# Peptides against a protein of PDB entry 3H8D, part 37

Target 1, 122 residues: chain A of PDB entry 3H8D
Amino acid sequence: DMKRQQRFFRIPFIRPADQYKDPQNKKKGWWYAHFDGPWIARQMELHPDKPPILLVAGKDDMEMCELNLEETGLTRKRGAEILPRQFEEIWERCGGIQYLQSAIESRQARPTYATAMLQNLL

## One batch from the design tools (peptide; aimed at target 1 Y32 E89)

Design b2_p20_1_s3 (made by RFdiffusion4, then SolubleMPNN; from b2_p20_1 with I1L S6T A13E Y15V)
Fold by OpenDDE base, seed 1:
Structure b2_p20_1_s3 (fold): chain B 122 residues (1-122), chain C 122 residues (1-122), chain A 20 residues (1-20)
Amino acid sequence: as target 1 above (122 residues)
Amino acid sequence: as target 1 above (122 residues)
Amino acid sequence: LEPAPTTMEPDTELVERLRS
C-alpha cells in the first residue's frame, strides 16, 4: 500500500579503524534509511574515506537492514528521524536516482514507495 | 481538506532589546509555526525571559503570521523545517493542548488539522 | 524550555546492529 507512512532516519557513526583514536582523529560517517511502512526501502551510507553506499530493496536485501522499523529502535532514538528531504538531498547527490532506476530496469528492485515515486518523476 | 500537507518550522530570534548588544548578551528565543497546507494553524514562541506564547488560528489571527507558507520563505530557509514531533513536544510542554482545547470550547478556534487531531485525541 | 538539538553523537553500535 502506497499509503504507508514514509519515515527517514540517519545515524552518525565512527568507522572501526577510528573508534579508539583521539576525538580529533575520528572521522564521522552517516548511516541513512528510508522505511516504507515497517520495512526498509532504501539504505545509504556516507563515508569519510570511500564512495557512498547506495542500497535498494529487492536488489540489496542481503546488505540492508533486515529488522522491521519497530525492531530497529530508530523511532525511539532521539534525533534519529529526519525529514524526507534530508534523505532525498543526499540520495540525489550520491546518484541514488540513477542507482534505483538501474535496479528497476534490471528488474532487481522490489516495488516500494521509492520505486513508485521514481516512476512518476521520470 | 485534512489531506493538506502539515509542515512545521522553527526559527531562532533575538529580542529587539538585544539585537545590537554583544553576542554574549543576546538571548535567543525560538519562533515556531505549524502550517496546515498554505496557512498557519498554530504559532508558538519560546522566550528567554518571559512565558511561552501560544497562538491558534481563528483566535489569534491578528498576532500570528499573516503570510501564506510560500510567502514566508520558510520552505527555502535551510534548517527551518522541523519534524512534527519537534513542534508537538514543545507545544505539549507549553500547555498547547489545553490552550487549543479552550479555543475550541469557546468557539474561537478556526478548524484546522490541529483542531481535528485534538478532537480525536480527547 | 529548549528545542531538541539538531546534532547527534555517533552511535556506531546502533549502526552495526542495523547492518545485516
Scores: peptide ipSAE 0.336, ipTM 0.576, DockQ to the pose 0.761
OpenDDE base, seeds 2, 3, 4, 5: peptide ipSAE 0.332, 0.336, 0.335, 0.333; ipTM 0.579, 0.580, 0.582, 0.580

Design b2_p20_1_s4 (made by RFdiffusion4, then SolubleMPNN; from b2_p20_1 with S6T T7S A13E Y15V S20A)
Fold by OpenDDE base, seed 5:
Structure b2_p20_1_s4 (fold): chain B 122 residues (1-122), chain C 122 residues (1-122), chain A 20 residues (1-20)
Amino acid sequence: as target 1 above (122 residues)
Amino acid sequence: as target 1 above (122 residues)
Amino acid sequence: IEPAPTSMEPDTELVERLRA
């Protein structure tokens, strides 16, 4: 349903190996999520030392957040919520359009707001 | 069309009478806008010295931004774009739900994402 | 409501909780 709330979130994190290092030596990663209503539609991770991780609903369910949005607590974490474009800009730079498109073409992607918007874009 | 981008903006303004006053004496107001695709759906103004102004498309077109979103330059103004909830929270506090509802009931409101969402809420 | 910060501190525990 296209009337569902589209909400985006970003959380920085520190690698386990860096947790006890000096602050300047703690390389920060970024966890991103797109929730289409209560459930995650896309997930993305930026890492300082490895390629970005892109995940889409249907294809990557086992690797994605299994909690509904309320359960995540993201809506209650100050600064976590971001604008759609703040997500999309990174998504695009990381090859998310191609990744999602391939998931659609392979019939692995669950229909979401993201898939619908991509199909409109193409 | 519910697939249109819903984008929200907030801009501070200073009253003309305060423009030449010391910074501490410049009472700031806030201008808010909800764009449903390229066109404004809702506008709201917070004033330091008078009641909030609520405006909805269809009813208040002559008092609302007449520029399409691209023409406004809001998308290019750093810090202007805000989250939907940042708009809605103020909208609700200012009686926006009732205002929009009345506009719908009086058949003055142009159908927008805002009207659709309100009808779903009720 | 308190304004959102311009930067966020890492919350590794949260991310770990959110990961499957």
Scores: peptide ipSAE 0.394, ipTM 0.635, DockQ to the pose 0.413
OpenDDE base, seeds 1, 2, 3, 4: peptide ipSAE 0.394, 0.387, 0.392, 0.383; ipTM 0.613, 0.612, 0.617, 0.631

Design b2_p20_2 (made by RFdiffusion4)
Pose (drawn by RFdiffusion4):
Structure b2_p20_2 (pose): chain A 119 residues (1-119), chain B 122 residues (1-122), chain P 20 residues (1-20)
Amino acid sequence: KRQQRFFRIPFIRPADQYKDPQNKKKGWWYAHFDGPWIARQMELHPDKPPILLVAGKDDMEMCELNLEETGLTRKRGAEILPRQFEEIWERCGGIQYLQSAIESRQARPTYATAMLQNL
Amino acid sequence: as target 1 above (122 residues)
Amino acid sequence: AIEEHEEQEKEQEEALEMLE
């Protein structure tokens, strides 16, 4: 029913902007858009646990801008294939995280919940 | 979900003469494919020593890869799949829009998602 | 996945430079 689009933004801590390149610890921010709306958000950090977020339970913590208001389709190198998101998501325990949110009635139905519920 | 049937692939390559040269002397080229479902709709090759090759379905059937998507194994090759923009950027710089527009005008281009996309643009 | 994408973007930029 809707186009699935995935984006990745590598980032460094704000405190690392003026250190030498070898001292800049990298992280990665991810987003899965189910149409204009974000279904899953994922953040890999070099200094704290991975942040896994799903539509519904985590609306307050997730990026609140829809796809067009982010400008992500306009940023070079930002869009990634579905597998490049799914591989990282699964390694972070994302399948169990989304399943737990589904069973406790905290998950908004999206293409992501439909995929986990099907298989 | 015609868009979901669209799949794009890129294979970097070098000539055999450059196989054992230093990495800085390996003149790379790139082979590309746009699959409209099981069949290749557009094929593109950047070469380090000759003009770019642009091929469209219908007009260029003899020159294009004859295998369908599942027969190629490309969906199982690590790093081969690319986003549509990564194909379109190169296709445009090679004159691919003019090449596809001409094939459509000469009615040589078989209708595909690619011809449908160029027509919606015009 | 991260390294793969970086390599893909590298190859894309090389291809663009070649065309320039």

Design b2_p20_2_s1 (made by RFdiffusion4, then SolubleMPNN; from b2_p20_2, 9 letters changed)
Fold by OpenDDE base, seed 5:
Structure b2_p20_2_s1 (fold): chain B 122 residues (1-122), chain C 122 residues (1-122), chain A 20 residues (1-20)
Amino acid sequence: as target 1 above (122 residues)
Amino acid sequence: as target 1 above (122 residues)
Amino acid sequence: SEKEWEEQQREHEEALAQLE
């Protein structure tokens, strides 16, 4: 459904273990989300100390943001919304295309804008 | 072709007549562009003293930006790239949907991502 | 704003650098 608005968000986070360290010692992680209309389609997390986490709707629902877009408050958080390419470039670098493709092929992925676009690209 | 990257830009302009006025007297207009891959698909201009200008590829080629995306330097201009919705909201408010629809129906519009999306929405 | 754009771009570059 191409009627749905595609929106992308990124927020930095500091590891709990670094919360009380000096600012220079607080290693940043990055939380990313792609919302297909009100519902999350993809989530991605860059951690300073472990491999990226990639999550897709249908397959990883229990590990993903459970709030719809409006509930998250992301649309009201200054600087949180990012350009599509700022999400996609990271997604691609993290192997997200292959991850989503695998989820589609295994019939684990819920149909989203992301799955549709991938099928169009392949 | 959904493979093409959709990118949106906005830059301010000052009317020539206001160029040498005091800053407070320089009324800003806004120039918007939607690029479907390297090629412009839609252009929009908000003027302080006249109705919005809406332009679509195929119909209005001679009035639109003649440079491909890389040639424009917009991708390198800080603050120029905007979110899709930041373009679309203004486009919609200016009657862009009807304008593009009319261009499609008259067979004046060159097929772009914008024409495809409109056909999907209608 | 330009400042917000610059910050977002810096964040993007930082994120990319973590993947290299």
Scores: peptide ipSAE 0.347, ipTM 0.722, DockQ to the pose 0.446
OpenDDE base, seeds 1, 2, 3, 4: peptide ipSAE 0.347, 0.345, 0.343, 0.346; ipTM 0.722, 0.713, 0.719, 0.719

Design b2_p20_2_s2 (made by RFdiffusion4, then SolubleMPNN; from b2_p20_2, 7 letters changed)
Fold by OpenDDE base, seed 5:
Structure b2_p20_2_s2 (fold): chain B 122 residues (1-122), chain C 122 residues (1-122), chain A 20 residues (1-20)
Amino acid sequence: as target 1 above (122 residues)
Amino acid sequence: as target 1 above (122 residues)
Amino acid sequence: SEEEWEEQLEEHEEALEQLE
């Protein structure tokens, strides 16, 4: 079985309240996604004005990207794809390890590459 | 067996003859490497004044990076690590698929992730 | 960083232009 490709993406977003401001007054947030093959495994959102949002497959499906990787067009969006470490560093800083661990322990997390890696790390 | 991590790097270089020229007169070359775990699998060099150089493990060991990944310091060099596709697109355009295929067929290529992927693709 | 990523994209395009 060809192991599923792990791919990571980052997209900037501007808050709705800042949409009509001058560029210098638009504070950027960042949307991050980890895809385990065609399906999202983790999502993360950095906001300029609120705590980070962390989401994991199984637990947070209703709040996460509902499109498969090909449907998102992320693979075709220039500058969207990032290195694994660029995702993981932010994930770690946001407490993502503990978040995913808790989701596994509560049986809320769907098995993904991320859950498997965490289980190997622990 | 944890599958070896595939990591890709790119470093710009200035030709020795251009080292003392003004910045606008320094034509860049590009050094690329693919590491299959700790060991280099492929190397590629784009030159402004000669054809690309393609190198594959087993066949071209004497011309390739002799350091393991950790010894290179590439993982610690800001901006050096690139996405797989940023390597592969250049590799493909340089005829790397045919180069690696010929190395496999002649039994010159050492088995790597790259040789395995090519065998799956053919 | 975003800046580092933009630089990497620029470098990729420069490399591609050399192959055209």
Scores: peptide ipSAE 0.156, ipTM 0.615, DockQ to the pose 0.706
OpenDDE base, seeds 1, 2, 3, 4: peptide ipSAE 0.026, 0.155, 0.153, 0.027; ipTM 0.579, 0.613, 0.607, 0.581

Design b2_p20_2_s3 (made by RFdiffusion4, then SolubleMPNN; from b2_p20_2, 8 letters changed)
Fold by OpenDDE base, seed 5:
Structure b2_p20_2_s3 (fold): chain B 122 residues (1-122), chain C 122 residues (1-122), chain A 20 residues (1-20)
Amino acid sequence: as target 1 above (122 residues)
Amino acid sequence: as target 1 above (122 residues)
Amino acid sequence: SEEEHERQLAELEEALAQLE
């Protein structure tokens, strides 16, 4: 059902090794999630010291958040929820369109709002 | 097509009569819009001195924004776009669910994402 | 892999904890 609520979240993380350093010495990463209804559709991670990680449902289930949206508590984290475009902008910059497209073409991506939107776009 | 992008906006307005008053004497209202793709689905106005105004597509077209989303320039107004829940919270508080439901029941509401969601909710 | 899965979960948990 493509009428499901699409919700996007972003939370920062500091590497464990930097946790006790001075603020200026803490490298911040960013964890992104797109939920298509209760279940994750896309996940993305920005790291300060390595390439972005892109993950799509169906293909990367083993590496993605296994919790449903409510279980994550993200909806209750102030400032965690972001606008769709805030996610999509970064997703696009990181090559997410191509990544998802490849996953669709290889039949690895499960149908989500994201896959549907890509099919509409192309 | 319920796969259309749902986008929500909020902008403040100052009453014309207060425009040239000192800041403390300016009463601020809030203008809300829900766009179902390019076209408005719901509009809401919070006024400092009168009841909220609720408007739904089909029923209230004559009183709603006549511009498509791109024409409004809202997507280019920094800070104007809001999260769905930020709209829905106020919409609900203002009796928007009942208002939209009545519009549906009277066959005045045109189909939108909002009408579909209400049908899913009830 | 299960190992990678655990890594991702740990990362999420750590990130969430930092917001509290």
Scores: peptide ipSAE 0.031, ipTM 0.577, DockQ to the pose 0.035
OpenDDE base, seeds 1, 2, 3, 4: peptide ipSAE 0.029, 0.027, 0.025, 0.022; ipTM 0.577, 0.375, 0.554, 0.579

Design b2_p20_2_s4 (made by RFdiffusion4, then SolubleMPNN; from b2_p20_2, 6 letters changed)
Fold by OpenDDE base, seed 1:
Structure b2_p20_2_s4 (fold): chain B 122 residues (1-122), chain C 122 residues (1-122), chain A 20 residues (1-20)
Amino acid sequence: as target 1 above (122 residues)
Amino acid sequence: as target 1 above (122 residues)
Amino acid sequence: SAEEWEEQQKELEEALEQLE
């Protein structure tokens, strides 16, 4: 079986409420995505004024990126792609292990590379 | 055959002559390495005051990093690891394709992932 | 450039620490 490529991306975003403010008032957030092949497996959002948002495939599909990897254009966006550890380090800090574990235990998580890796970890 | 992992690293360096100067007089260079599994395949150095240095395994072994990947500690150095394209983009700009091609044609290059990829490109 | 990347990486790291 040809193993799916795991690819990770990070892009900044400005909160909708800040889009029309001066630069000094635009607090930057960070949007992260893990793609297991063409499909998103995990999404994560860092915000300056609220807790991180963690999302996993199956459980949070309605709140996650609906585009496949090619549709996103992320592979063509310079500086968007990041190393696996750059995603995982933040994922871990944000409690992503526990979040995904809970989603697996509740049978909400869609099987992905992420779920498989977590099962190997635990 | 378990395919060797291709890993790329970049670290800054200060020229020996500038080490004892004030920060404003320390011109930063950049050291790049491509590891094909545990062994270096390509090395590249960017300097502020001289042409880029390009080195390929087999041809330039005496001038390249003599440490295997684990010995370098690069995998443990935060911020050192880079994406493949971050290496390749600079490699291409520095004439690395032609350099490696010439090393292959002169039978100086040791076979690596890099030589194989170049042969696929040409 | 490598310099730009390093600067951006440092800025990002600082920002991430503030976001956590």
Scores: peptide ipSAE 0.048, ipTM 0.642, DockQ to the pose 0.490
OpenDDE base, seeds 2, 3, 4, 5: peptide ipSAE 0.025, 0.031, 0.020, 0.020; ipTM 0.639, 0.642, 0.563, 0.639

Design b2_p20_3 (made by RFdiffusion4)
Pose (drawn by RFdiffusion4):
Structure b2_p20_3 (pose): chain A 119 residues (1-119), chain B 122 residues (1-122), chain P 20 residues (1-20)
Amino acid sequence: KRQQRFFRIPFIRPADQYKDPQNKKKGWWYAHFDGPWIARQMELHPDKPPILLVAGKDDMEMCELNLEETGLTRKRGAEILPRQFEEIWERCGGIQYLQSAIESRQARPTYATAMLQNL
Amino acid sequence: as target 1 above (122 residues)
Amino acid sequence: PLSFEEVMENAYFEDIEDEF
């Protein structure tokens, strides 16, 4: 019913902007948009646990901007294939995280919940 | 979900003459494919030593890869799949819009998602 | 989680090769 689009933004800690390149620890921010709305958000950090977020339970913590108002479709190198998102998501325990939210009635139905519930 | 049937692939390549040269002397080219479901709709090649090759379904059937998407194994090749814009950026810089527009005008281009997209643009 | 603006301010991308 809706187009699935995935985005990745590599980032460094704000405290690392003026250190030498070898001292800049990298992280990655990810988003899965189910149409205009974000279904899953994922953050890989060099200094703390991975942050996994799903629509519904984590609305407060997730990016609140829809796809158009982010400008992500306009940023070069930002969009990624579905497998580039799914591989990282699975390695972070994302399947169990989304399943747990589904069973406890904390998950908003999206293309992502439909995929886990099917298989 | 016509858009979901669209799949794009890129294979960087070098000539055999450059196989054992230093990495800086390996003149790379790129082969591209746009699949509209099981069939190639557009094929594109950037070469280090000759003009770019642009091919469209219908007009260029003899010159294009004859295998369908499953027969190629491209969906199973690591790093081969690219986003639509990665294909379109190169296709545009090669004159692909003019090439596809002409094939449509000469009615040689077989109707595909690519011809449908160019027509919605016009 | 980081705010979207914060992620944008601290974005770190490698240069992309121009194949053409």

Design b2_p20_3_s1 (made by RFdiffusion4, then SolubleMPNN; from b2_p20_3, 10 letters changed)
Fold by OpenDDE base, seed 4:
Structure b2_p20_3_s1 (fold): chain B 122 residues (1-122), chain C 122 residues (1-122), chain A 20 residues (1-20)
Amino acid sequence: as target 1 above (122 residues)
Amino acid sequence: as target 1 above (122 residues)
Amino acid sequence: ALSLEEILANEDFEPLEDEV
């Protein structure tokens, strides 16, 4: 059902290589997820020293979070949940629209809220 | 289309009677809105000195915000947009589920994302 | 892509307070 709740999350991370460095030497990245109901629809990673990683359900399942929303515990972490626009703004900047569109056109994308919204917008 | 974006907003207000009082004498209320795409679906007001006001589209149109989402300017006000759960938590506490359910049962409620979600949950 | 479990293991998140 495309009436499922859309929920977005962001958590910071420190690269494993920086874990034991002084704070000034720890570069922070950001992990983002879009859940379409219990299932992940999109994932995005902002890294401090490499290009962003964009992932969409169906195409990138093996690289994406394998946990359903409840299993992640993200809904129980203060500050993890973000507004849709906080996700979409970054997604757009990173070329997420084109990435998802290409996945749809190649028939690699699983239908999600994200695919439906994109198809409505075009 | 029930795939419309659901957006939630909260803004504080000071009662007109308190506008010219000292800060310590100004009791703050909160105005909440749920927009189902461009159209308002639910409105809620928390008052410092009276029961909360709950309003649903169709039934309470005359008392609700008459502006579409873009006309409100809420999307351009920093800090106005809130997470769905920040709205729903207050809505639930104020008896919003029962209020909307009653409006549906009496055939007063206009179909919205909120009505659809409630019907899915039951 | 990073594992969520790995990320969460390295970050301290406070649980949401239950408002009853």
Scores: peptide ipSAE 0.102, ipTM 0.628, DockQ to the pose 0.364
OpenDDE base, seeds 1, 2, 3, 5: peptide ipSAE 0.097, 0.100, 0.086, 0.020; ipTM 0.619, 0.613, 0.615, 0.592; seed 5 fails the geometry check

Design b2_p20_3_s2 (made by RFdiffusion4, then SolubleMPNN; from b2_p20_3, 10 letters changed)
Fold by OpenDDE base, seed 1:
Structure b2_p20_3_s2 (fold): chain B 122 residues (1-122), chain C 122 residues (1-122), chain A 20 residues (1-20)
Amino acid sequence: as target 1 above (122 residues)
Amino acid sequence: as target 1 above (122 residues)
Amino acid sequence: ALSLEEILENEDFEPLEDVV
């Protein structure tokens, strides 16, 4: 369990509606993922024009990346992998602690490294 | 144990003898550290003119950084923190797996995250 | 939520190179 590699990634995106606009009119968002071993544990999206999206395994499986880490190719994309703190800082700012806590309490969260860490801190 | 934060750092160094040479004549080395929670677990040094130095907790305590992570200030130095794989790739290339394994077998290694990971892979 | 595939199709990411 605790021996699984915790890996974090972020990639920028441009909204589909902005794809053919001039570069100065393209608003950039950020897609974030936390992988607990091969499986995604948390996903987060920063959008330039709407509230952040927070997703946790078990609760939000249908909205989260369905690929295992190897299938994503994220480990082979330069600059995609980030430090744990680079994910956690944004996660905390977006209310991720409360979101995951609520998912645990409602019995919707799948046990992950993230749930274990949260339970250890409470 | 497994809930301790694993953090990795690297900083460049220039040999004392090269400190006052022209920049083009300064050969840069690299100092690496793995901290298992507050305590150093592994240290590695890449030198421009000699073999790499590999050090593991318990065996090489007197040659390793004696400061806890907070005292080092490494967490506050921009660009010092690196991904686990950035440490491990160099560690592996330098024969770190065999070095740590030998330290475990000789009962010289202090138990760390690194020793636990190695034992899990054997 | 955005799919990873959709994001990656619209971005040009270079392969990770061994720079060390």
Scores: peptide ipSAE 0.099, ipTM 0.618, DockQ to the pose 0.412
OpenDDE base, seeds 2, 3, 4, 5: peptide ipSAE 0.086, 0.085, 0.098, 0.083; ipTM 0.614, 0.621, 0.629, 0.623

Design b2_p20_3_s3 (made by RFdiffusion4, then SolubleMPNN; from b2_p20_3, 11 letters changed)
Fold by OpenDDE base, seed 1:
Structure b2_p20_3_s3 (fold): chain B 122 residues (1-122), chain C 122 residues (1-122), chain A 20 residues (1-20)
Amino acid sequence: as target 1 above (122 residues)
Amino acid sequence: as target 1 above (122 residues)
Amino acid sequence: ALSYEEILANEDFEPLEDVV
């Protein structure tokens, strides 16, 4: 339950359209994931040219990482794991609290550590 | 309860006896702390010249950090906060699992996130 | 949203060394 390991990850990406451009013309984005135990609870994407993408389990399953944590290999990628606050700070700045709250209220969010934490703060 | 924020910290120290030696002759140790919410749950010290020190709440209160997390200022020290696994890996190597287990069995450990996790793994 | 596979294709991440 609340004893599941909360792990957060961040990896950079270059837009597919920029893949073969000169390095100076490749704009970097950031992909973020929060795993509540083996399962993704939240995902977030910072893009260099469009608004952030916020995703929460239950509501956005089809757009989120489909792999369990072990399958991602994220735990084995140096520099990928980040502190909870490094995720939460960006999440908050991007309106993640309101996004998750709305997903809960609309009964679209599946229960996660993130939903439980939010419910504890309201 | 299990919703308390688990935060881990690591800071280096130099032995008092080495304080005024040449930098090359200063042997660095490492101080580790696990905070379960505001309260310290585990403390660990790596020394360059003696066995590791392992401490758990309830049993070793008098030898552990007496400040709550906010009072320590650790959250405001750049580079002090570490990932849970960075603590746990060292803890495990130093025999921390057995140390905490023994403290539980002897009824010396106060309940913490760490004790709860251990009980879940046994 | 980008797939994880698409993101992984963009960067080569070095594996963590097994220090245990």
Scores: peptide ipSAE 0.166, ipTM 0.624, DockQ to the pose 0.381
OpenDDE base, seeds 2, 3, 4, 5: peptide ipSAE 0.167, 0.159, 0.169, 0.161; ipTM 0.623, 0.623, 0.632, 0.625; seeds 2, 4 fail the geometry check

Design b2_p20_3_s4 (made by RFdiffusion4, then SolubleMPNN; from b2_p20_3, 12 letters changed)
Fold by OpenDDE base, seed 4:
Formats: sequence, C-alpha cells, structure tokens
Structure b2_p20_3_s4 (fold): chain B 122 residues (1-122), chain C 122 residues (1-122), chain A 20 residues (1-20)
Amino acid sequence: as target 1 above (122 residues)
Amino acid sequence: as target 1 above (122 residues)
Amino acid sequence: ALSLDEILANEDFEPLEDVV
C-alpha cells in the first residue's frame, strides 16, 4: 500500500586534478541521482572533458551509489534536491531513454519507477 | 500499472485591491497546489492579511482549482513548479497534517497520494 | 563513475533548516 517517492538530486563536483587550481581553472562536473524510494534507480554524470556517464539499476549496480537515500545525506543538503524534469531533461539529452530501453531489452535492468515509466511512455 | 507523478506548484499573487498601487504598497500572497497525477489533491493559500487557507480534495472540491494539471498551464510556467518539500514545509506549518487527518476521519477526504502518505506516516 | 563519498568530501553544503 505504501507508495515510493521519486526524488532527484544534483551535486556539482570538481575533478580531483583541479581541486588545488585557481577557481578559473576548475572545470565543474555534475553528479545526478534518481531514487525510487530508498533505492537508487538511475545515476548520471556530466563531465567537462569526457562523455556523460549513464547508469541504471540492475545493470550498473557496481558502478552506482551503493548507499540508500538516507545514508547519502542528500536529503539534508540544501540545494541538492532537484525537480524531476531537471533530471529528465539532462537524461534525455544524454541518451538515457535509449540506454534504459536497451538495458530492459537485454534483461539487465531491474524493475524501478524508471523502467515502469519508460514502458508506460512506449 | 501506471504510476501517478506528484507535482507541486507555487504562484505569487497580488490582491486585487493592490494591483494599481505602487510596488511598495502591494502585499504578495502565495498560491500552492499539489497534483496527484492530473488531479489536484491539495491546495494552500498564504495571505498577507488573513490566516492561510488549506484545502483537500473531496472535502473542498468547490473551493479548489477545477482544472486538471494540463489545463492549468502550470507545467509550462517557468518557476512555478516547486519541490515536494517546499510545499510540505509550508503545509505542515499551516496545520495541514491535522487538517487532512480530520478530513479523513470525518470521511470527507477522497483518496489521494496525500491521504495515502499521511496514513503511511501515522 | 564517481563515488558519492568522493564528491561530497569536496563540497560543503548547508543543512536544511528545521521545520518549525
């Protein structure tokens, strides 16, 4: 009977190699996560100098955040939480729909809100 | 099988009596809405000169927005959509939990995401 | 992929205010 809340987060990061550079020499990346209830469903990373990384639950578990939502502390970080569309817009631009679809078709994705919504749309 | 998206919106308003006053003499209110899929579940209004108004589906249908989410155009208004917590924080401060709870207990509230989540919490 | 711990270690975020 319980419904799982879909929550989305975005955290900027600076590459380790740029951490000690002057501000003008730091290139910013963005880490994104979609949590389906307590469990991560999707992760996405925008890097300034390489292609985006897209990850989906079931397929990419070993490369994704292993913490449940509470353990991350993201819910307690002001400015970290974003609107669903702020995540989805970037996800779409990065080819996330196709990525998740192929993961479903290859039987690698585990069921999540994301898989359900994709199946609803198609 | 389809899951309903929970979306929250906030729109400022100026009282009709203040519309033609200088900016310094306009008192701003805030209109809030929670949509459970296409249908409104909760509405809230913050007024500068009177108590907040809390409204819940089933009980207060005649006083709430009668448009479905698409009809409102809110999804197309930049800055109108807010995070769930931005709604819930104000809802809680205004006594919304107690208001919805009493509406459920009096059999006036219709089932929504809001009623389900409240019942989950309590 | 980056670990969340690695990212968070490098950023300072303000806590959310308590609900009154």
Scores: peptide ipSAE 0.097, ipTM 0.625, DockQ to the pose 0.340
OpenDDE base, seeds 1, 2, 3, 5: peptide ipSAE 0.092, 0.093, 0.085, 0.093; ipTM 0.627, 0.621, 0.622, 0.625

